# Ledger of designs, part 106: peptides against a protein of PDB entry 7UQJ

Target 1, 160 residues: chain A of PDB entry 7UQJ
Amino acid sequence: PELYQNFNITPPRGVLFHGPPGTGKTLMARALAASCSSDERKITFFMRKGADILSKWVGEAERQLRLLFEEAKKHQPSIIFFDEIDGLAPVRSSKQEQIHASIVSTLLALMDGMDNRGQVIVIGATNRPDAVDPALRRPGRFDREFYFPLPDVKARFKIL

## One batch from the design tools (peptide; aimed at target 1 I99, target 1 (a further copy) E62)

Design b2_p27_4_s2 (made by RFdiffusion4, then SolubleMPNN; its pose is not in this set)
Fold by OpenDDE base, seed 1:
Structure b2_p27_4_s2 (fold): chain B 160 residues (1-160), chain C 160 residues (1-160), chain D 160 residues (1-160), chain A 27 residues (1-27)
Amino acid sequence: as target 1 above (160 residues)
Amino acid sequence: as target 1 above (160 residues)
Amino acid sequence: as target 1 above (160 residues)
Amino acid sequence: SPLEEAREAARKASEEAAALLAEQAAK
């Protein structure tokens, strides 16, 4: 929020962090949460793993996503970080495809339902951007993508 | 690579980091990648979780491993880090045993197919070295083992 | 251990860290392990994920829990950290409910079997305290609960 | 860049965290 307000930039609804595993996507999401927080303006950081949405919340994933977005909206300014968001992508089973389709559809609706003026930023991290549903990568959703190259290890350890 | 070249030491093909969970195995693998990178010579760090190999890539795990090793070879010097490599170990189902056997067989073949002069280091991290297939722990594969004792927390947090 | 002994406080058998995902529960557990270790008194830190107990150790989870507590007792002072302890909570299948009930029953028995004078602290981390079996939250088990508010990111990064 | 600033903020925060933890472990 503050990062983008200071630049008169409309905060993206969704930012996709992609790159090889271990590039510090999760760490950068945390760092972004840090750098956006001042003593006066605390940013609330929510984290979910894509695989946890499918596995831990089977039959409740849609409800848990709704609750997550409601809590994030209530605690603005906030960041919702989906780590391993490609983990929403089905393994090749028809049942998982249906679960995926429902969960992705819910996430799409939640991202579409956010006001552009809201102080909720959604960050998705993936090692497989091509395994992220193209519908999530459209404008108004994860419309900004940051490639995390395998950092120069000096740059990596400056973040660790 | 550079760490071992500077000492005229043949880099191990595979290094197994083992020890209790949270001992900084993943972090040490990153730190090794760091210390081997100079401003002129960036090391490419690849990371996969053992459980992800089985779950995310069901029916493609062997292909994904091949692609990973090809990419690592293309981007030398590189480190392939398998976190939770014991997560390749089957859960006690005959179908998972067959999948495990195929994936492990593929990983064995890929490690055996690496040139000793290649600048690809494979690091496996596990909390259960005894759950890692003994075939992976043979010479030319994960032939060096580092026990990560529960570090003195001072030593642990200098790595965190 | 040392943290509580210095204050003449009976160390809790179990501490439940709960709060929104990404609040640094895992990190705080590591920081607690850090702050309790001196150069003379190294704390042994064990970590398990709740989901790994169910998935990686299917049909051995109870045995692995027993071994974990035995090792923790042998290596006192020690911390056993269960990350995502709500991941022991069943997905909505009768088979998973039975597995859950058995594993939870084993964990209850292990926590009840600890001497109050033992230097083993059990930390559970969850994003869903209501999904943690109420029996685990009773006195002599996870009897202390720490809510991790979405920390002020400054406070969060001081723990990272 | 905002990303570089975020990286530097994360670095400082991690270093401060490590220092605090080292100080706590030294007491």
Scores: peptide ipSAE 0.000, ipTM 0.263, DockQ to the pose 0.019
OpenDDE base, seeds 2, 3, 4, 5: peptide ipSAE 0.000, 0.000, 0.000, 0.000; ipTM 0.213, 0.359, 0.317, 0.377; seeds 2, 5 fail the geometry check

Design b2_p27_4_s3 (made by RFdiffusion4, then SolubleMPNN; its pose is not in this set)
Fold by OpenDDE base, seed 1:
Structure b2_p27_4_s3 (fold): chain B 160 residues (1-160), chain C 160 residues (1-160), chain D 160 residues (1-160), chain A 27 residues (1-27)
Amino acid sequence: as target 1 above (160 residues)
Amino acid sequence: as target 1 above (160 residues)
Amino acid sequence: as target 1 above (160 residues)
Amino acid sequence: SPLEEARKKAEEASEEAAKRLAEQAAK
């Protein structure tokens, strides 16, 4: 939100951080949140794990997502960070399709319903971008994707 | 391994990375691994999740730990990274005590059995250091602890 | 300092964190500082911006560097973090050469003068490692370099 | 020490952010 406002750019509705586990996706998301917050203007950082939304709220996941987005909107500027977002919106697989389809549809609608003037950024982190429903990766959703490479070997040895 | 060898130090048997989720523990571990490997001397990086060892290998967890340490020893210099190590070796709680006690005892024995000349470092990452069995946090095991603070908003604000 | 002492390694005099802006260099430096301090043994963290030392202290920069290193030595174990170190020790360019040469020479002498038993680590962060005077990147100075990769350009380009 | 304070502030900010995260995760 603030970063993009400070840059006079319309924040993307969604940003996908992808890369191997332990490449700093969550750290970077927290980093961006902390960087955008000043003493005058604090960013509210919401974190959810994709699997937690499914496992804790079977049948209420859609409501919890709505509440999360409402809370984020209420506390603008804000970042919603979905860690392991592939656990929230897996590629449509036959056995759990209906529950996942409803959750994905809700998340899509929430991302689509974010007014471009809103100061809410959604960051999804995944180790498996191809395991995220392609509908989430379309323009106006997680239309921006950040690959987090493994830290190259040579660079860190010189420091330690 | 290499870091400590290049520094002519006996590597600790274990290093505990602790701090809130998304503070870069796994990134740091990978980057330490990466750092220690040159083109001439590659560090082998083994990653395991604590919960995966329990959930996938109920009754074989001890064997899998032994195999992991043997493989790490075979591929020296190496780092064994246990992500979410509190899930592997929780503080002894009454209901699942026996399985956890055996796994913890095996991990302790493996860490104790590492020859100090060995080029195997064990890194445990946790968000809850107090949820790790205190036996693992004793000298000769995870006797070194690294706190990964959340990027302080002020720290980032001073950084940016 | 403590990390290396706890590991019985001679701490490098200097560590260079390099990589594009927003890759977590300063976060990592603070995390390392925090990680090295226990309840029993607190590290002192000194942060300076390279440009600030030049801009605020024209003609006193050498003195301020000496004072900084003396203070760090007094408060051992300690970390001196130079953010934007390329602003402190640019590659020798003709017009500002004399002032920069004196500052660089002072920094070199201070890093060289650190007793290997001293518990002072110097971390320099830069987005431009090639803009740092090569004399600082020699053994016994910033002889250790960590590359902080961009979250892949596709990642940044897709997010930004 | 400045680092104790920075650590304590980072710890407090981490704890506060972890607490905010935990409070947000608990909600």
Scores: peptide ipSAE 0.000, ipTM 0.313, DockQ to the pose 0.032
OpenDDE base, seeds 2, 3, 4, 5: peptide ipSAE 0.000, 0.000, 0.000, 0.000; ipTM 0.200, 0.342, 0.298, 0.371; seed 3 fails the geometry check

Design b2_p27_4_s4 (made by RFdiffusion4, then SolubleMPNN; its pose is not in this set)
Fold by OpenDDE base, seed 1:
Structure b2_p27_4_s4 (fold): chain B 160 residues (1-160), chain C 160 residues (1-160), chain D 160 residues (1-160), chain A 27 residues (1-27)
Amino acid sequence: as target 1 above (160 residues)
Amino acid sequence: as target 1 above (160 residues)
Amino acid sequence: as target 1 above (160 residues)
Amino acid sequence: SPLEEARKAAEEASEEAAKKLAEQAKE
């Protein structure tokens, strides 16, 4: 409740930060965590990379996701930030199907199993919102999306 | 071709982002990936840390680089972003010579083996361009360099 | 000495960057490293994630910390940046006690063992300064703290 | 652009936070 009040947003189960990678999504997700943290009310910030959950935990990714959500729930108020979530839950394509399907299914179930009264926010950051499984973008999951546009071409052209 | 047109740059095989770390190199590299991504043409963004390829794959780093470039080639158009590339391909110094020499040689061969008609861009980010093996900075490799200056000394002096 | 002169700060053994994650702590820590780097005087930047030292080196974390500090000392002037340092040295809680206690003790000893004449700066980044072991926040360790606020609520409200 | 505004706001907020920290470091 209060965590969501600090965000002035209808409590989504998940927020998808999308936009060109490095537009500040990780910056913002993390920034949100601490502006909601006070001396009295410490927000626990969990960061995971989508590809790390797959690569570090072959065959245990579902268990690691469950443990992550349990830990986040124990340490409420909390933010779970999935960086590169398209690496964790890619659009279902036939060739990588089974391993990703179980992970996606687990993440869906974990997001659906969050009591809306809980103080756990899930933030997914992706460079490719269209590469995220559409099931994750449904109401009650990552149903709020924030586009991080590129810094203007002029800012890019000054760097390039 | 089109990927390079979106960058308005002569198609380098590699672009070196250098400058103070945290000047937004990872931000920009990622930002470039998504501005070149459309609904029709999804760019695949591969991120690797130089030190991670060395530390995770002792004795398999060359193989992992080959696999990375093969995967990038299969998922064209693609960007391979090496964060902290100076950790992967340090300037040849006598004491770390053999392991790094093979990795550098492999990375050189992989960059040289990219067909210029391929839609794979390699971005290296480093804090120390002079710590990157000069062989990587030759034409047809990381032959475009972009300096990310510090946010103005005034902005820095205010944060410190 | 000169490294500290470039920072215009009394030479701390450690600087704690805290604030909402992604407020630019990693950005800044790295930016500091390169602004102090010149063509003549290259600063070596070492980045480690707190959780990576724990997860990659179960039972060798203390040794890896010692090696890191030795390497930083060999490559002076240098910056050791611990990203997510609260993952390396959490507040002592009874359940995770022994493994973390040894790592914390080692990090304390390494910071205490730094000759003040050395050109090694240790930067810890955390989202939760209060989740860092208080022993690390004592004089001669992370005794300088810099808060990275959120980009203004207005910028947040436009993104959110 | 919203991001130029967000970048400017982040730069300005970083500059203001930076100013406040520099002011606090002078006390």
Scores: peptide ipSAE 0.000, ipTM 0.197, DockQ to the pose 0.021
OpenDDE base, seeds 2, 3, 4, 5: peptide ipSAE 0.000, 0.000, 0.000, 0.000; ipTM 0.214, 0.339, 0.246, 0.333; seeds 2, 4, 5 fail the geometry check

Design b2_p27_5 (made by RFdiffusion4)
Pose (drawn by RFdiffusion4):
Structure b2_p27_5 (pose): chain A 160 residues (1-160), chain B 160 residues (1-160), chain C 160 residues (1-160), chain P 27 residues (1-27)
Amino acid sequence: as target 1 above (160 residues)
Amino acid sequence: as target 1 above (160 residues)
Amino acid sequence: as target 1 above (160 residues)
Amino acid sequence: SGYSEPYPPGEAKLERHYSAETLAAAH
């Protein structure tokens, strides 16, 4: 931590895995979750699949998101993996419903809002990165974007 | 106050921050929230978003908005910051649920019934200005619109 | 009435002010209410909004609307003004609440209950006319309309 | 009047729900 406090830098805490299907995005997330439970320092893994938070009550989806990010604040070494994040956080449009744009706006305020979110890494895997809201693809929330391509020759050899 | 009576004008009590992502809107709101809590006279900063307003009961979201504006009038030199305000106050539509048009109508009524002395300032950052209701963007509600652009060279030099 | 009843031209049951925002619709009703700054029993003016009638309870909104109309009949020559009538009478659909739908179902029955010797006029204002319920725009209701456009050059010169 | 006061104690509270069309559009 003193190496990041030596400068006035904050570590990148957001990655967006994107690429074709079957290229290793969920596998890499699974390997990172298995590695986080065996290094004997508790890095808590929070798994979220698509729009797991959708509810038929008004304001319960944004409440579930606020609770997920707050339980992440309770245990500082915590990680949030959003599998298929293009179904949870689509591009905000006026044509579609307000539960979607309201979830996207809550996610924007919880990732880089007025309050600091803590040591919470946020990972999102998507096959459609341009169905993710463009305000979610900037530094401070999903700083990095790992493109997982279809494997080349040497990589196919190694996979096989 | 005599300057605002000599000329027969009312000081603007509303600002709408708008601009591309990562251009300084939440940063300015955070710097103003730190400047509210330092000096000999105290300005009270009220931070809000769509999650701690929207409720699942009839007449509870508008009651939360009224409690916010009444509490801000009580602590009379005050700032109210609504982040991602297009989620809180979208363009009113008949093809949406009634709770969003009812929040926009309550917000219009509470802004038209403020102190009328420049005591409660209301600041909102929408990242997208078109998504917010045009009735809120007219002078009398959100008087000023600050466009936070992508920085040019001298601005990028100063930021770096 | 001694003059205008000679010719059998009936006064309107519902007159609708509609136009873009900031075009002076609330000013016209405020100026007509200052033309009610005259002596009593003539042109009693009631200033209501699309809010402050609708409540948590199930009967106080319709009971208060029936009472407002009864007080309007009590003082014979009277005007009821509903500012932001799309807040009181939105479009009834299947994403609509039950309390607004019953407010529309009572406002329609009270406007059809108004007698032919027109001594209560209901003026209503909106910035979005095709967001008020279609039933109040039928004959015998809000049928005469006043469009309030943005000002032209001479009108802007007079305003300045 | 209006939504200025909360529900009294013991009174049943009315709840708002998203419509079936909204839920269908969300999936």

Design b2_p27_5_s1 (made by RFdiffusion4, then SolubleMPNN; from b2_p27_5, 9 letters changed)
Fold by OpenDDE base, seed 3:
Structure b2_p27_5_s1 (fold): chain B 160 residues (1-160), chain C 160 residues (1-160), chain D 160 residues (1-160), chain A 27 residues (1-27)
Amino acid sequence: as target 1 above (160 residues)
Amino acid sequence: as target 1 above (160 residues)
Amino acid sequence: as target 1 above (160 residues)
Amino acid sequence: SGFDEPYPPGEPKLVRYYSDETMAEAL
């Protein structure tokens, strides 16, 4: 927020971290939360797994998403981190995943309903960006994407 | 291997990485694999998710574990990394998790069957070490544990 | 700069990332550069290896450092990241490293010559903080230090 | 007493951004 305000930048509503598993997506999100936190400005970090929302909250997933966004808004500045967001927000064109279309629609609506001046950043992490509903990857949602490459083993031989 | 040989340390059969989610457990495992890899000695890194083994391989999970350990042995030196091992190897005393007792037993047997001279290291990562079967945390299995603390947010406030 | 202004922190001229190899120093520097970059305010990230400056620019290293700082100043806001800065800025007391005393002196002068209001942050990464010239670790230079521990070193000595 | 930071991934590459933002101004 203040970084964005000071730089006159419109804070993205959402950032997608994608790349192979164990490339530090979740770590980076926590790292960013902790980096933007100060003694005077503690960022509240909300972490949820996409698959956990589906499995633990069958029939309540939409309500839990709404509560999460409300809680994040209440505790501004905040980061909502969805690990494995491809588990929560599968591609609508997949015949097997149509059961979750309502959850995806709720997440879309929640991201669209975030005030552009709100101090709530949403980070989604996935190993499969192509398995995430393309509607989530549009402007005003996860409109920024970061690829987390595998640590180049050659680069590591230079570090060690 | 050479690290262990140089220190005359018996290589652990298994190492448990535990700590809050997104503390870099998976990244560290990949990092260890790449750090112990040289141009002359490439470590083969096998990564599996505990929950994925249960969900993708219903009825075949034990066979897939056996194949994984055989493949790791065939491609020595190797690291087998189980992310979310609490999903694969739940506590046997938990009434809800009795369905997986055979899979846990197979993993125990595979870890016990690893020759101490084998160049196969098993790394398990969990957010809930107390949700892992205590039998896996015994000597000759995951007999070494590493706590991955949240990066101390206080130290980060000095960076930014 | 504005991050520091918002927190009423005097921006350090330099930050030293130190810790064992592969602990995230280079990643964190890139992540910070990436974290401070926006649409309206792209941070220009300059990455150099200390050893590469010495080996590639024999006799020109001082000029290359001056050019790097001028280019970083020209492209403000900017981050200059020196990976393996112990290779560039060895301890002056080492008899073997007297040949590089001029390069260290140039880096000291460049860091001292940075206006405290300049939007140029210098990050040095090293595996050997004690091999870095203590003059670089003084206030107004690398006056903030971040130790990148091995995830529980006691634990890592048990893995490795 | 700095960060217990785990090993770095490769440098995160910005694949889509609407402007010349690095990762953390983008964040």
Scores: peptide ipSAE 0.039, ipTM 0.335, DockQ to the pose 0.051; fails the geometry check
OpenDDE base, seeds 1, 2, 4, 5: peptide ipSAE 0.029, 0.030, 0.036, 0.030; ipTM 0.349, 0.341, 0.297, 0.345; seeds 1, 2, 4, 5 fail the geometry check

Design b2_p27_5_s2 (made by RFdiffusion4, then SolubleMPNN; from b2_p27_5, 10 letters changed)
Fold by OpenDDE base, seed 5:
Structure b2_p27_5_s2 (fold): chain B 160 residues (1-160), chain C 160 residues (1-160), chain D 160 residues (1-160), chain A 27 residues (1-27)
Amino acid sequence: as target 1 above (160 residues)
Amino acid sequence: as target 1 above (160 residues)
Amino acid sequence: as target 1 above (160 residues)
Amino acid sequence: SGFSEPYPEGEEKLVLEYSDETMEAAR
């Protein structure tokens, strides 16, 4: 987080963490959430799994997304972390087209409706960035992408 | 991995990583797989999600588990990482009892059938250790458990 | 990185990643570096091991640190990642006092000399945060600390 | 990788190579 302020980079509304499974996307998101909370400024961290929102909230996924964004806005500064966002917002061309289109549309609208000054960051994590709706990867949404490579075998020996 | 040889500890057949979502269970499993691989000894890392085995391999989950263990055995030394193992091996009392019972039974048999001398380690990750079949948590199976605590909010504020 | 700008948090000059070996500190640092790099803005990532700076550059460690910071400043926006920073910046009370004191003093001065607007972030990783000179852990230096918990020590000994 | 690692001359470039094969083995 601090990197962007130091870099005078306009913070995106959303950040896409992508990379192979187990590359630390979720840990990074938590560490980032952790890193943005000072003693003076607690960041509220909301975590949802894409598959959980679809499976647990059949027919209410839009409402749950709205509530999540409202709650995040209420508890600013906030991070919304979508783990496995490709499960939440699959490409519109998927055979489950209508329900997914609505959820994706809602997420798009929620991200577009975030004030650029809003103290809400959305982090999406996926193992399949190409399975995420391209509309989510546009400027003002998940316009920043972070690739989490596999720790190379060389990074491997340096960790252990 | 070098840690186990360095500690002369008999590697368990299975290790359960448990803790809240995004505590780095998957990252740790990869880092461990990474650490066990020297230039001289590459460890083969197999990763499967519990939910994926159930959803993608409806009716073939047992066969896929067998194949996975055979492949792991063929590529020794190996790590089998089950992400979200509570999705693969839910408690036997769950309403989806019969199908789950067979898959759990197969996994139990596969873990029991691993020679203690086998260079195959099974790592299960779960956010809900109590949702994992207790039979899997017995000696000779996932007899080792690791809690991944949330990065404490205090660790959080020292970051920020 | 973007999180801090969105949160109007003054980015630290340095972040300390601490936690046992293999907890993904290095992976996280690289992922953060990757995360701060957009297609439009590449972040320059400098990685040095503390032990390497001391061992490879006997008598020139200060100069190498200065060069590293100059190069990072030249290639802004930049991340300097010190892996195993406890090897670079041991506590001043250690028996290798004089040489370490000079290197630590140089690192302190370099971190203090970074403009808060400078697009250079320093990330230190250590397995032994208490072995890092406390002066480095003060505000304006590594004033942010991330604990990468072990998977519980039970986790370590049960894997190993 | 979205970041450039200019290493000074003589530094081992830690290349995090993504092996596509590891993605296939994870499928």
Scores: peptide ipSAE 0.000, ipTM 0.324, DockQ to the pose 0.061
OpenDDE base, seeds 1, 2, 3, 4: peptide ipSAE 0.000, 0.000, 0.000, 0.000; ipTM 0.212, 0.214, 0.287, 0.213; seeds 1, 2, 3, 4 fail the geometry check

Design b2_p27_5_s3 (made by RFdiffusion4, then SolubleMPNN; from b2_p27_5, 10 letters changed)
Fold by OpenDDE base, seed 3:
Structure b2_p27_5_s3 (fold): chain B 160 residues (1-160), chain C 160 residues (1-160), chain D 160 residues (1-160), chain A 27 residues (1-27)
Amino acid sequence: as target 1 above (160 residues)
Amino acid sequence: as target 1 above (160 residues)
Amino acid sequence: as target 1 above (160 residues)
Amino acid sequence: GGFSEPYPPGEEKQLLYYSDETMAAAR
């Protein structure tokens, strides 16, 4: 956060955390939410799994996404964290059903509809950035990408 | 591992990491695998998602579990990490289909069949320990449980 | 990063990640570095171990620190990550030799000498925040501290 | 296979608060 202030970098609306599984993507997103919360400024953290939205909300996934973004906007400053976003937003070129394309289109529209001045940040986590629809990775959406490498063998040795 | 050797504590066959999502359960499992790996003794780390085994391997999930345990035994010392084990091993009393009960029964049998002398440790991660079949949480299976609290508000504030 | 811009929070010069080993301090630092890197703005990530600086660079540790900070400034935006900073910066009140006091004094001077507008962030990781010289933990240095809790002591004892 | 809901079907709204001690350390 501070790095971006020092850098005068406009905060992205959407950030894609990508890297191998168990590299701390979800933990980082929660840590980000917590660190940006103060007694004066509470951040509301919303977490959803991409695959859970797809599986639990068949036929309502678009509505659930809209409600999520509305509630995040209502409770701003907010973070919306999508874990396994590749499960929600598969590449359109995959022969996957029309339903997936509708959900992706809804998410695209919701990200495009976020006010630039809104205190809502969307974080998507994936193990497969190339499995995420490229339309989600464009400017104004998930336009910043964060690679979570496997902790280097050196980093692994030092963690424990 | 070293801790158990230093303390003369028998290593658990199975460890249940439980706590809210994004508390670093998967990261900790990887970090443990890495810390227990030396240049002299590399630990083979196997990772599976419970829900992925259930969804991808319909009708072969039991076979895939057997192969996983065989491969882990072949490449010992090994860690088998099940992320979202509640997705693989739901409570038997839940009205969930006979297929889930078969997968759970296979996992139970595989954990029971692990030789006490084998250098294979199974780590299950869940957000809902009470959603995991109690049979998996018995001695000789996931008989050790680890709560991953939400990083304390202090820990969260301090990270960012 | 973005969250701090939305929150108008002044970026610390130095951040102390503290908490027991295996809590993901090093991983978090790397993830932060990766997260703040874009295709347009690559962050240069410097990683050093405190103990490695002390042990490998006896008599040159101060020079190596100066070179590290100069190189970080040259390649800004940059993150300097000190893993095990308590190994580099022991408490002055500990009867540890004059050499340690000199290294700490050099690090203090380097952190004080960072231009407030410089795009260099220093992250120190320690397992023992109380073993770090309190002078390093003052405003303008490691003035933000981040506790990485052990996943409950029960979690660690039962994994390994 | 139905993903068992780790949280009740409601949005996990975590209100993240500063602890008073964190405000004291920032002074």
Scores: peptide ipSAE 0.008, ipTM 0.329, DockQ to the pose 0.064; fails the geometry check
OpenDDE base, seeds 1, 2, 4, 5: peptide ipSAE 0.006, 0.000, 0.000, 0.000; ipTM 0.211, 0.187, 0.278, 0.329; seeds 1, 2, 4, 5 fail the geometry check

